# Peptides against a protein of PDB entry 3HUF, part 99

Target 1, 320 residues: chain A of PDB entry 3HUF
Amino acid sequence: MWIIEAEGDILKGKSRILFPGTYIVGRNVSDDSSHIQVISKSISKRHARFTILTPSEKDYFTGGPCEFEVKDLDTKFGTKVNEKVVGQNGDSYKEKDLKIQLGKCPFTINAYWRSMCIQFDNPEMLSQWASNLNLLGIPTGLRDSDATTHFVMNRQAGSSITVGTMYAFLKKTVIIDDSYLQYLSTVKESVIEDASLMPDALECFKNIIKNNDQFPSSPEDCINSLEGFSCAMLNTSSESHHLLELLGLRISTFMSLGDIDKELISKTDFVVLNNAVYDSEKISFPEGIFCLTIEQLWKIIIERNSRELISKEIERLKYA

## One batch from the design tools (peptide; made by RFdiffusion4, then SolubleMPNN)

Design b2_p17_5_s1 (from b2_p17_5, 9 letters changed)
Fold by OpenDDE base, seed 5:
Structure b2_p17_5_s1 (fold): chain B 320 residues (1-320), chain A 17 residues (1-17)
Amino acid sequence: as target 1 above (320 residues)
Amino acid sequence: SAKEKKDQEEAEKENEK
């Protein structure tokens, strides 16, 4: 989200969020969803227009800002951004920090980008929320992104957490739910006066983790917890691979269960399968190797004695 | 600076119109 603040009390000591939209900036406007009052005698009654675009798909992957357009409203002394005079037709900016000088005002408006990118676990929830979140200047998507700051967990009562949720947790992404998204949608008017009134997602996250026994106490309890073990994985998802890497596993990939030869078995402690393959091919599992799903592995990894539990299962099947 | 003050005073006079 874009946040503005200013020195010299020209914004009345307030910070505010600028959502996607158009703002008239000047001395003789009233603060609302389309106007920014700036208090200085050196600023025109209507001085500039700010236009913030909705997030692009690229912004979701990069964590880049919504495009920020500045136009001077034909003022005598013009407008500058980062010490450069704004052109007659306006200029567009993708920098995360903008120092905006209105005319001869000795104080600047500082605009800065607070990165917030929300990943969704399923396309249905993305379809429901993406439009509203984009109107808040929040990039959204389904795919894993290094820019992801928040992950929306689908609360199905009694369901196991998904691989996406497991991976988001280990990546230290803030896990949120639909209740947080609902609350976030209500703050739009109040944050005009004070940007600090944005809801804290960390409180929502803490409550989710505290009330769900499917999560370990911290990501650090699981990261590298299986260091020294080797697994083979069916080449199904990049997220599954990255999850197993975060556990400290050495990973071999295969395309089918038929590719699991004696050589691979000799180098592998266990095989990780997706649910569909695990359920359909239980009868055709290679002899002498421990096969499990990611969800079964997760149930072991959240236990304090995870290494001992896995070792016992590996031993049990070597002698079966 | 004395120049900044003069520029500010000029801007104030222009914005009173």
Scores: peptide ipSAE 0.204, ipTM 0.842, DockQ to the pose 0.289
Fold by OpenDDE base, seed 3:
Structure b2_p17_5_s1 (fold): chain B 320 residues (1-320), chain A 17 residues (1-17)
Amino acid sequence: as target 1 above (320 residues)
Amino acid sequence: SAKEKKDQEEAEKENEK
């Protein structure tokens, strides 16, 4: 989200979030959802227009800012952004830091981008929330992204956590739920005067982890926990591959169970399958190899003695 | 600077109109 602050008390010492929308900036405007009052004798009554665009799809993958448009409102001394005079028709900015000078005011408005990108685990929840979150200047999507800061866990009572949730946890994203999204939607007006009133997602995350026994205490408990082991996986998802890499596994990929030859078996400690393949093909598993799902693997890796547990299962099937 | 102060005074005079 865009946050503005200023020197010399020209913003009354307040930090403000700028959501997507249009703002008239000047000395003689009243602070509201579409106006920013700036207190300086050197600033025009109506000085500039700020327009924040909604996030693009690219912004979700890059963690880039919502486009920031600045237009001078035909003032005598103009407006500058990053020491450059704003053009007569306005200029658009994609930089994460903007130093905005209104006329000859000795104090600048500093705009900075706080990255927040929310990944969803399912398309139904994305469809429900995307519009509202985009109106907050928050990029949203389904695909894995290096820019992802938050991950929405689907609350299915009594179900195992998804591979997406496991991976989000291990890559140290903040896991949130629908309750956080609801709370986030309520703060839109309150943060006009105080940007610090944004809800802390870390508190939501702590509560999710504390109340769900399917999570370890930290990602660090699982990262590289299986270093030295080798697995083979069906090339079904990039998230599954990245998850196994974060566990410290050496990974071989195959396209079908028929591609699991004696050579692959000799170099592999276990085979990781998705639920659909595991359930459909369990009767045709190769002899002498341990096959498990990612969810079964997860249940082992969250245990304190995960390495001993896996070693014991590998040995049990080698001598069966 | 003396120039910045003069520029500020000019801006103030313009914004009083």
Scores: peptide ipSAE 0.207, ipTM 0.842, DockQ to the pose 0.281
Fold by OpenDDE base, seed 1:
Structure b2_p17_5_s1 (fold): chain B 320 residues (1-320), chain A 17 residues (1-17)
Amino acid sequence: as target 1 above (320 residues)
Amino acid sequence: SAKEKKDQEEAEKENEK
């Protein structure tokens, strides 16, 4: 989201979130959803127009800012952004930091991009929330992104957490739920005057983790917890691969269970399978190797003695 | 600065019109 602040109390000492939309900026406007009052005698009654665009799909993957357009409203002294005069037709900016000078005002409006990018685990939830979140200047998507700051966990009552949720947790992404999204959607007007009134996603996250026994106490408890072990996995999911990497596993990939030869077994402590393959092909598992699902592995790694537990299961099957 | 003050005074006079 875009946040503006200013020196010299020209914004009344307040920070303001700029959601996607158009704002008239000037001395003689009243603060509302489409106006920004700037208190300086050196600023025109109506000085500039700011236009914040909605996030692009590219912004979801890059964590880039919503496009920021600045137009001078035919003022005598113009408007500058990053010490450059704004062109007569206006200019558009994709920089994360903008120093906006209105005419000869000695104080600048500082606009900065606070990264917030929400990944959804469920396409139905994305479809429900994407429009509202985009209107807050929040990029949204389903695919894994290095720009992801928040992850929406799907609450299916009584289901295990998904691989996406596991991976988001280990990536130290702030896991949120639908209750947070509901709250976030209602605060749009309240944060106009004070950007600090944004809902604390970390409090939501703490509550999710505290109330769900499927999470370890911290990502650090699981990161590299299986260092020194080797696994083989089906090349089916990038998230699954990245999850296993974060556990500190050496990973070999195979395309089918038939590719699990004696050479692969000799280099592998266990095989990780998806649920569909595990359930359908359990009768055809290679002899002398421990096969498990990611969900079964997760149940082991959340335990304090995860290394001992997995070692015991590996030994049990090598000598069976 | 003295220049900033003069620039501000000029802007103030223009914004009173």
Scores: peptide ipSAE 0.212, ipTM 0.847, DockQ to the pose 0.296
Fold by OpenDDE base, seed 2:
Structure b2_p17_5_s1 (fold): chain B 320 residues (1-320), chain A 17 residues (1-17)
Amino acid sequence: as target 1 above (320 residues)
Amino acid sequence: SAKEKKDQEEAEKENEK
């Protein structure tokens, strides 16, 4: 989201969030959803127009800002952005920091980008929320991205957490739910006066972790917890592979259960399977190897003695 | 500076119109 602040009390000492939309900036306007009052005698009655675009798909993957357009409203002394005069037709900016000078005002409006990118685990929830979140200047998507700051957990009552949720947790992404999204939808008007009134997602996250026994106390309890162990995995999702890497596992990939030969078994402590393969093929598993699902593995790694539990299961099947 | 003050006074006078 874009936040503006200014020196010399020209914004009355307040910070403001600028959502996607158009704003008239000047001395003789009243603060509202489409106007920004700037208090200086050197600023025109109507001085500039700011236009913030909705986020692009590219912004979701890069964590880049919503495009910021500035137009001077035919003022005598013009408008500058980052010491450059704004062109007659207006200019567009993708920099994360903008120093906006209105005419001969000795104080600047400082605009800065606060990165927030929300990943969804569920396409139905994305379809429900994406439009509203984009109107807040928040990029949204389903795919994993290095720019993601928040992850929406699919809260189905009585289900295990998904691999996406497990991976988001280990990546130290802030996990949120539908309650936080609902709260975000209500604050749009209140944050016009004070940008600090934005809801803290960390409170939502803390409540999710505290109230769900499927989470460890911290990601650090699980990261590299299985260092020194080796697994074989059927070629599955990228998130599954990255999850196992964050556990510190050495990973061998295979294309079919028929590729699990004696050599692979000799180098592998356990085999990780998806639920569909585990349920259908459990009668035909190779002898002398421990096979489990990612969800079964997760139940072990959240325990304080995870390494001992894994070792006992490996030994039980080698001597059976 | 004296120049900045003059520029400010000019801007104020223009914005009174």
Scores: peptide ipSAE 0.206, ipTM 0.842, DockQ to the pose 0.286

Design b2_p17_5_s2 (from b2_p17_5, 5 letters changed)
Fold by OpenDDE base, seed 5:
Structure b2_p17_5_s2 (fold): chain B 320 residues (1-320), chain A 17 residues (1-17)
Amino acid sequence: as target 1 above (320 residues)
Amino acid sequence: SEEEEKEKKEAEEENKK
């Protein structure tokens, strides 16, 4: 989201979140959803117009800012952004830091981008929330992205956590739920005066982890916990592969269960399958190899003795 | 305009603080 601050009390010592929309900036406007009051005698009554666009799909993958347009409102001394005079028709900016000078005011408005990108695990939840979150200047998507800061877990009571949730946790993404999104939707007016009133997602995350026994105490408890073991996986999702890499596993990929030959078995401690393949093909698994789902693996890795548990299962099936 | 002259004077006063 865009945040503005200023020196010299020209913003009354307050920080403000700018959501997508249009703002008239000047000395003789009142702070509201479409106006920013700036206190200086050197600033025109109506000095500039700021327009913040909704996030693009590219912004979700890059963590880039919403486009920031600045137009001078035909003032005598103009407007500058990053020491450059704003053009007569206005200019657009994609930099994460903007130093905005209104006329001859000795103090500048500093706009900076705070990255917040929300990944959804479920397409139905994305469909429900994306519009509202985009109107807050928050990029949203389904696919894995290095720019994601938050991950929406679907709270189905009694369901196992998904591979996406497991991977988000190990990536140290802040896991949130629909309750946080609902709370976030209520703060739009209150953050006009004070950007610090933005709800803390870390408190929501702490509460999710504390109240769900499917999570370890920290990502660090699981990262590289299976170092030295080797697995084979069916070429399924990138998230599944990356999850297994974060566990410290040596990974071999195969395209079908028929590719699991004696050579692969000799180099592999266990085979990781998705639920659909596991349930359909369990009768036809190769002999002498431990096959499990990612969810079964997760139940083992959250235990303190995960390495011992995996070793026992490997031994059990090697001698069966 | 009288407003532009006023704005200029106000700007000159603010830059002296």
Scores: peptide ipSAE 0.034, ipTM 0.672, DockQ to the pose 0.129
Fold by OpenDDE base, seed 3:
Structure b2_p17_5_s2 (fold): chain B 320 residues (1-320), chain A 17 residues (1-17)
Amino acid sequence: as target 1 above (320 residues)
Amino acid sequence: SEEEEKEKKEAEEENKK
């Protein structure tokens, strides 16, 4: 989201969130959803127009800012952004930091981008929330991205957490739920005057982790916990591969269970399968290898003695 | 400063339009 602050109390000592939309900036406007009052004698009654665009799909993958357009409203002394005069038709900016000078005002408006990108675990929730979140200047998507800051967990009662949720946790992404999204949608008006009123997602995350025994105490408890072990996985999802890498596993990939030959078995401690393959093919598993699902692996990983548990299961099946 | 007085006068002229 874009946040503005200013020197010399020209914004009355307040920070403000700028959501996607258009703002008239000047000395003789009243602060509201479309106006920014700036208190200086050197600033025109109506000085500039700020326009913030909704997030692009690219912004979700890059964590880049919503496009920021600045237009001078034909003022005597013009407008500058990053020491450059704004062009007659206005200019657009994709920099994360903007120093905006209105006329001869000795104090600048500082705009900075606070990155917030929300990944969704399912397309239904994305479809429900994307429009509202985009209107907050928050990029949204389904696919894994290094720019993601938050991950929406789908709370299905009685279900295990998804691979996406497991991976998001290990990546130290802030896990949130629909309750946080609801809360986030209500603050849009209140944060006009004070950007500090933005809800803290970390409190939501702490509550999710505290109330769900499927999470370890920290990502650090699981990261590299299986260092030295080797697994084979079906080439299915990128998230599954990345999850296993974060556990410190050496990973071999195969395309079908038929590709699991004696050579692969000799180099592999266990095989990781998705639920669909595990359930359909459990009768045809190769002899002498331990096969498990990612969810079964996760249940072992969250235990304090995960390495001992995995070792015991490997030994049990090698001698059965 | 003379610059501050000049800026004040220019601001007063802009406020008269």
Scores: peptide ipSAE 0.034, ipTM 0.690, DockQ to the pose 0.296
Fold by OpenDDE base, seed 2:
Structure b2_p17_5_s2 (fold): chain B 320 residues (1-320), chain A 17 residues (1-17)
Amino acid sequence: as target 1 above (320 residues)
Amino acid sequence: SEEEEKEKKEAEEENKK
């Protein structure tokens, strides 16, 4: 989201969130959802127009800002952004920090980008929320992104957490739910005068972790917890592979259960399968190897003695 | 200062538009 602040009390000591939309900036406007009053004698009655675009798909992957357009409203002394005069037709900016000078005002409006990118685990939830979140200047998507700051957990009553949720947790993203999205949708008007009123997702996250026994106390409890073990996995998803890497596992990939030969078994401690393959082919598993799902593995790794637990299961099946 | 008075006058002239 864009936040503006200013020196010299020209914004009345207030910080504002600028959501996607158009704002008239000047001395003789009243603060509202489309106007920014700036208190200086050196500023025109109507001085500039700020236009913030909705986030692009590229912004979701890069964590880049919503495009910020500045137009001078035919003022005597013009408008500058980052010490450059704004062109007659207006200029667009993608920098994360903008120093906006209105006319000869000795104080600048400082605009800065606070990165917030929300990944969804469920396409139906994305479809429900994406439009509203984009109107808040929040990029949204389904795919993994290095720019992701928040992850929406799918709350299906009585279901285990998904691989996406497990991976988001280990990546130290802030896990949120539908209740946080509902709350976030209501704050748009309240944050106009005070950007500090933006709801903190960390409290929602702490509550999710505290109330769900499927989460360890921290990602650090699980990261590299299985260092020194080797697994083989069916090439099913990139997220599953990255999850196993974050556990510190040495990973071999195979394309079919028929590729599980004596050589693979000799170098592998256990085989990770998806639920569909595990349920359909459990009667055909090779002897002498421990086969489990990612969900079964997760139940082991959240335990404090995860290394001992997995070692016992490996030994049990080697000597059976 | 003379500069503050000049800035004040320029600001008053902009206020007349």
Scores: peptide ipSAE 0.036, ipTM 0.699, DockQ to the pose 0.326; fails the geometry check
Fold by OpenDDE base, seed 4:
Structure b2_p17_5_s2 (fold): chain B 320 residues (1-320), chain A 17 residues (1-17)
Amino acid sequence: as target 1 above (320 residues)
Amino acid sequence: SEEEEKEKKEAEEENKK
C-alpha cells in the first residue's frame, strides 16, 4: 500500500494510507477519503491530484507499487516528484519512494510503498477477497511469487494443512486468516485512513502458529532438517518441489510409479506422492521403497526427532 | 526556522500576484 508522510508537520504529523483512488491535495481542502490537506502557505488551495491505480497482475509477481499518478492543478510554482517537474498532463510513477514537492514548500510529502502481496491457497477465497484487497492496493494471486508477503490459510476444521501452507510457512511468509482480511477491509471505512490503523499481521501469524499443533515452532526447525536424504516425487506441483528443497532433500522427479526403476530406487530413500496417487496406487507401490504423502512427511518433519523417524521408516521397508 | 521564514516570504510573494 502507499503511505504518505511529511516533514515540517505539513501533514499534521500523520502517516496516511493512500488506497487506489483519486485525491485532491492542497491547503484549502478538508481531509477525507478523496482529499489530503497540506498545511503550508506555499501551496495552492488545490495544488495537485494524486491518482493511485489498482494493482496489476504484474505487481503481484514483482512486488511493485500501484501506479501513482501526479497532476499539478495549474499552480503557479508547479509540482515536483523526485526533483523533476511534473508534466503538464501529469506523470505516472512506479518507483517505491516518491518525494513530492508542492510548489515552493520547503517540506516534501514522502510517499513510500509498503509491500503487501497476498497469496491465497484456495481459489474460492481469492475470488471472495481479491476485489476488496485490490481496492486497498494489495496485489493478490494464487501462484507462488517471491513478492508475496502474506499467505491466506484456508481454515478447514479437522483437515491437515495444505502443501501451500506448509511451503508458505517454510519460506517465512506471514500466514494470515480470514479474520485478518476482514480487519483489513474495515480500514477502508475510515474517513482518514491513518497508517496506524493497519493491523499487525505478525500477531495474527503468531496466534495461528500457537493455536495449531500442525505447525512447528519455527521454520528454522524444519529447513534443511532432512539434509542428506534423497526423495523421488511425482512432477505435479512446483510448490511441493520447493517444499522438499527447503527440507534439504535431493529430489528426483518421475511421471508415473512405473518410472521408478532400480536406478531410481538405488539413489532414493523414499517416494513422495500426492494424496490421490497414494490412495489409488497403495496396492501397487514399488517393492523395497518407502512411499508417503507430503502430509505424512509433514507429520514426521514437525517432530523434533524427524531424522530418526524417517530413518526408521526407511530401514523398516528396505529390510522387509 | 530559516526555511519557515523563506516559506513565509515566498507565500507573501505568491499572494501579491
Scores: peptide ipSAE 0.038, ipTM 0.735, DockQ to the pose 0.231

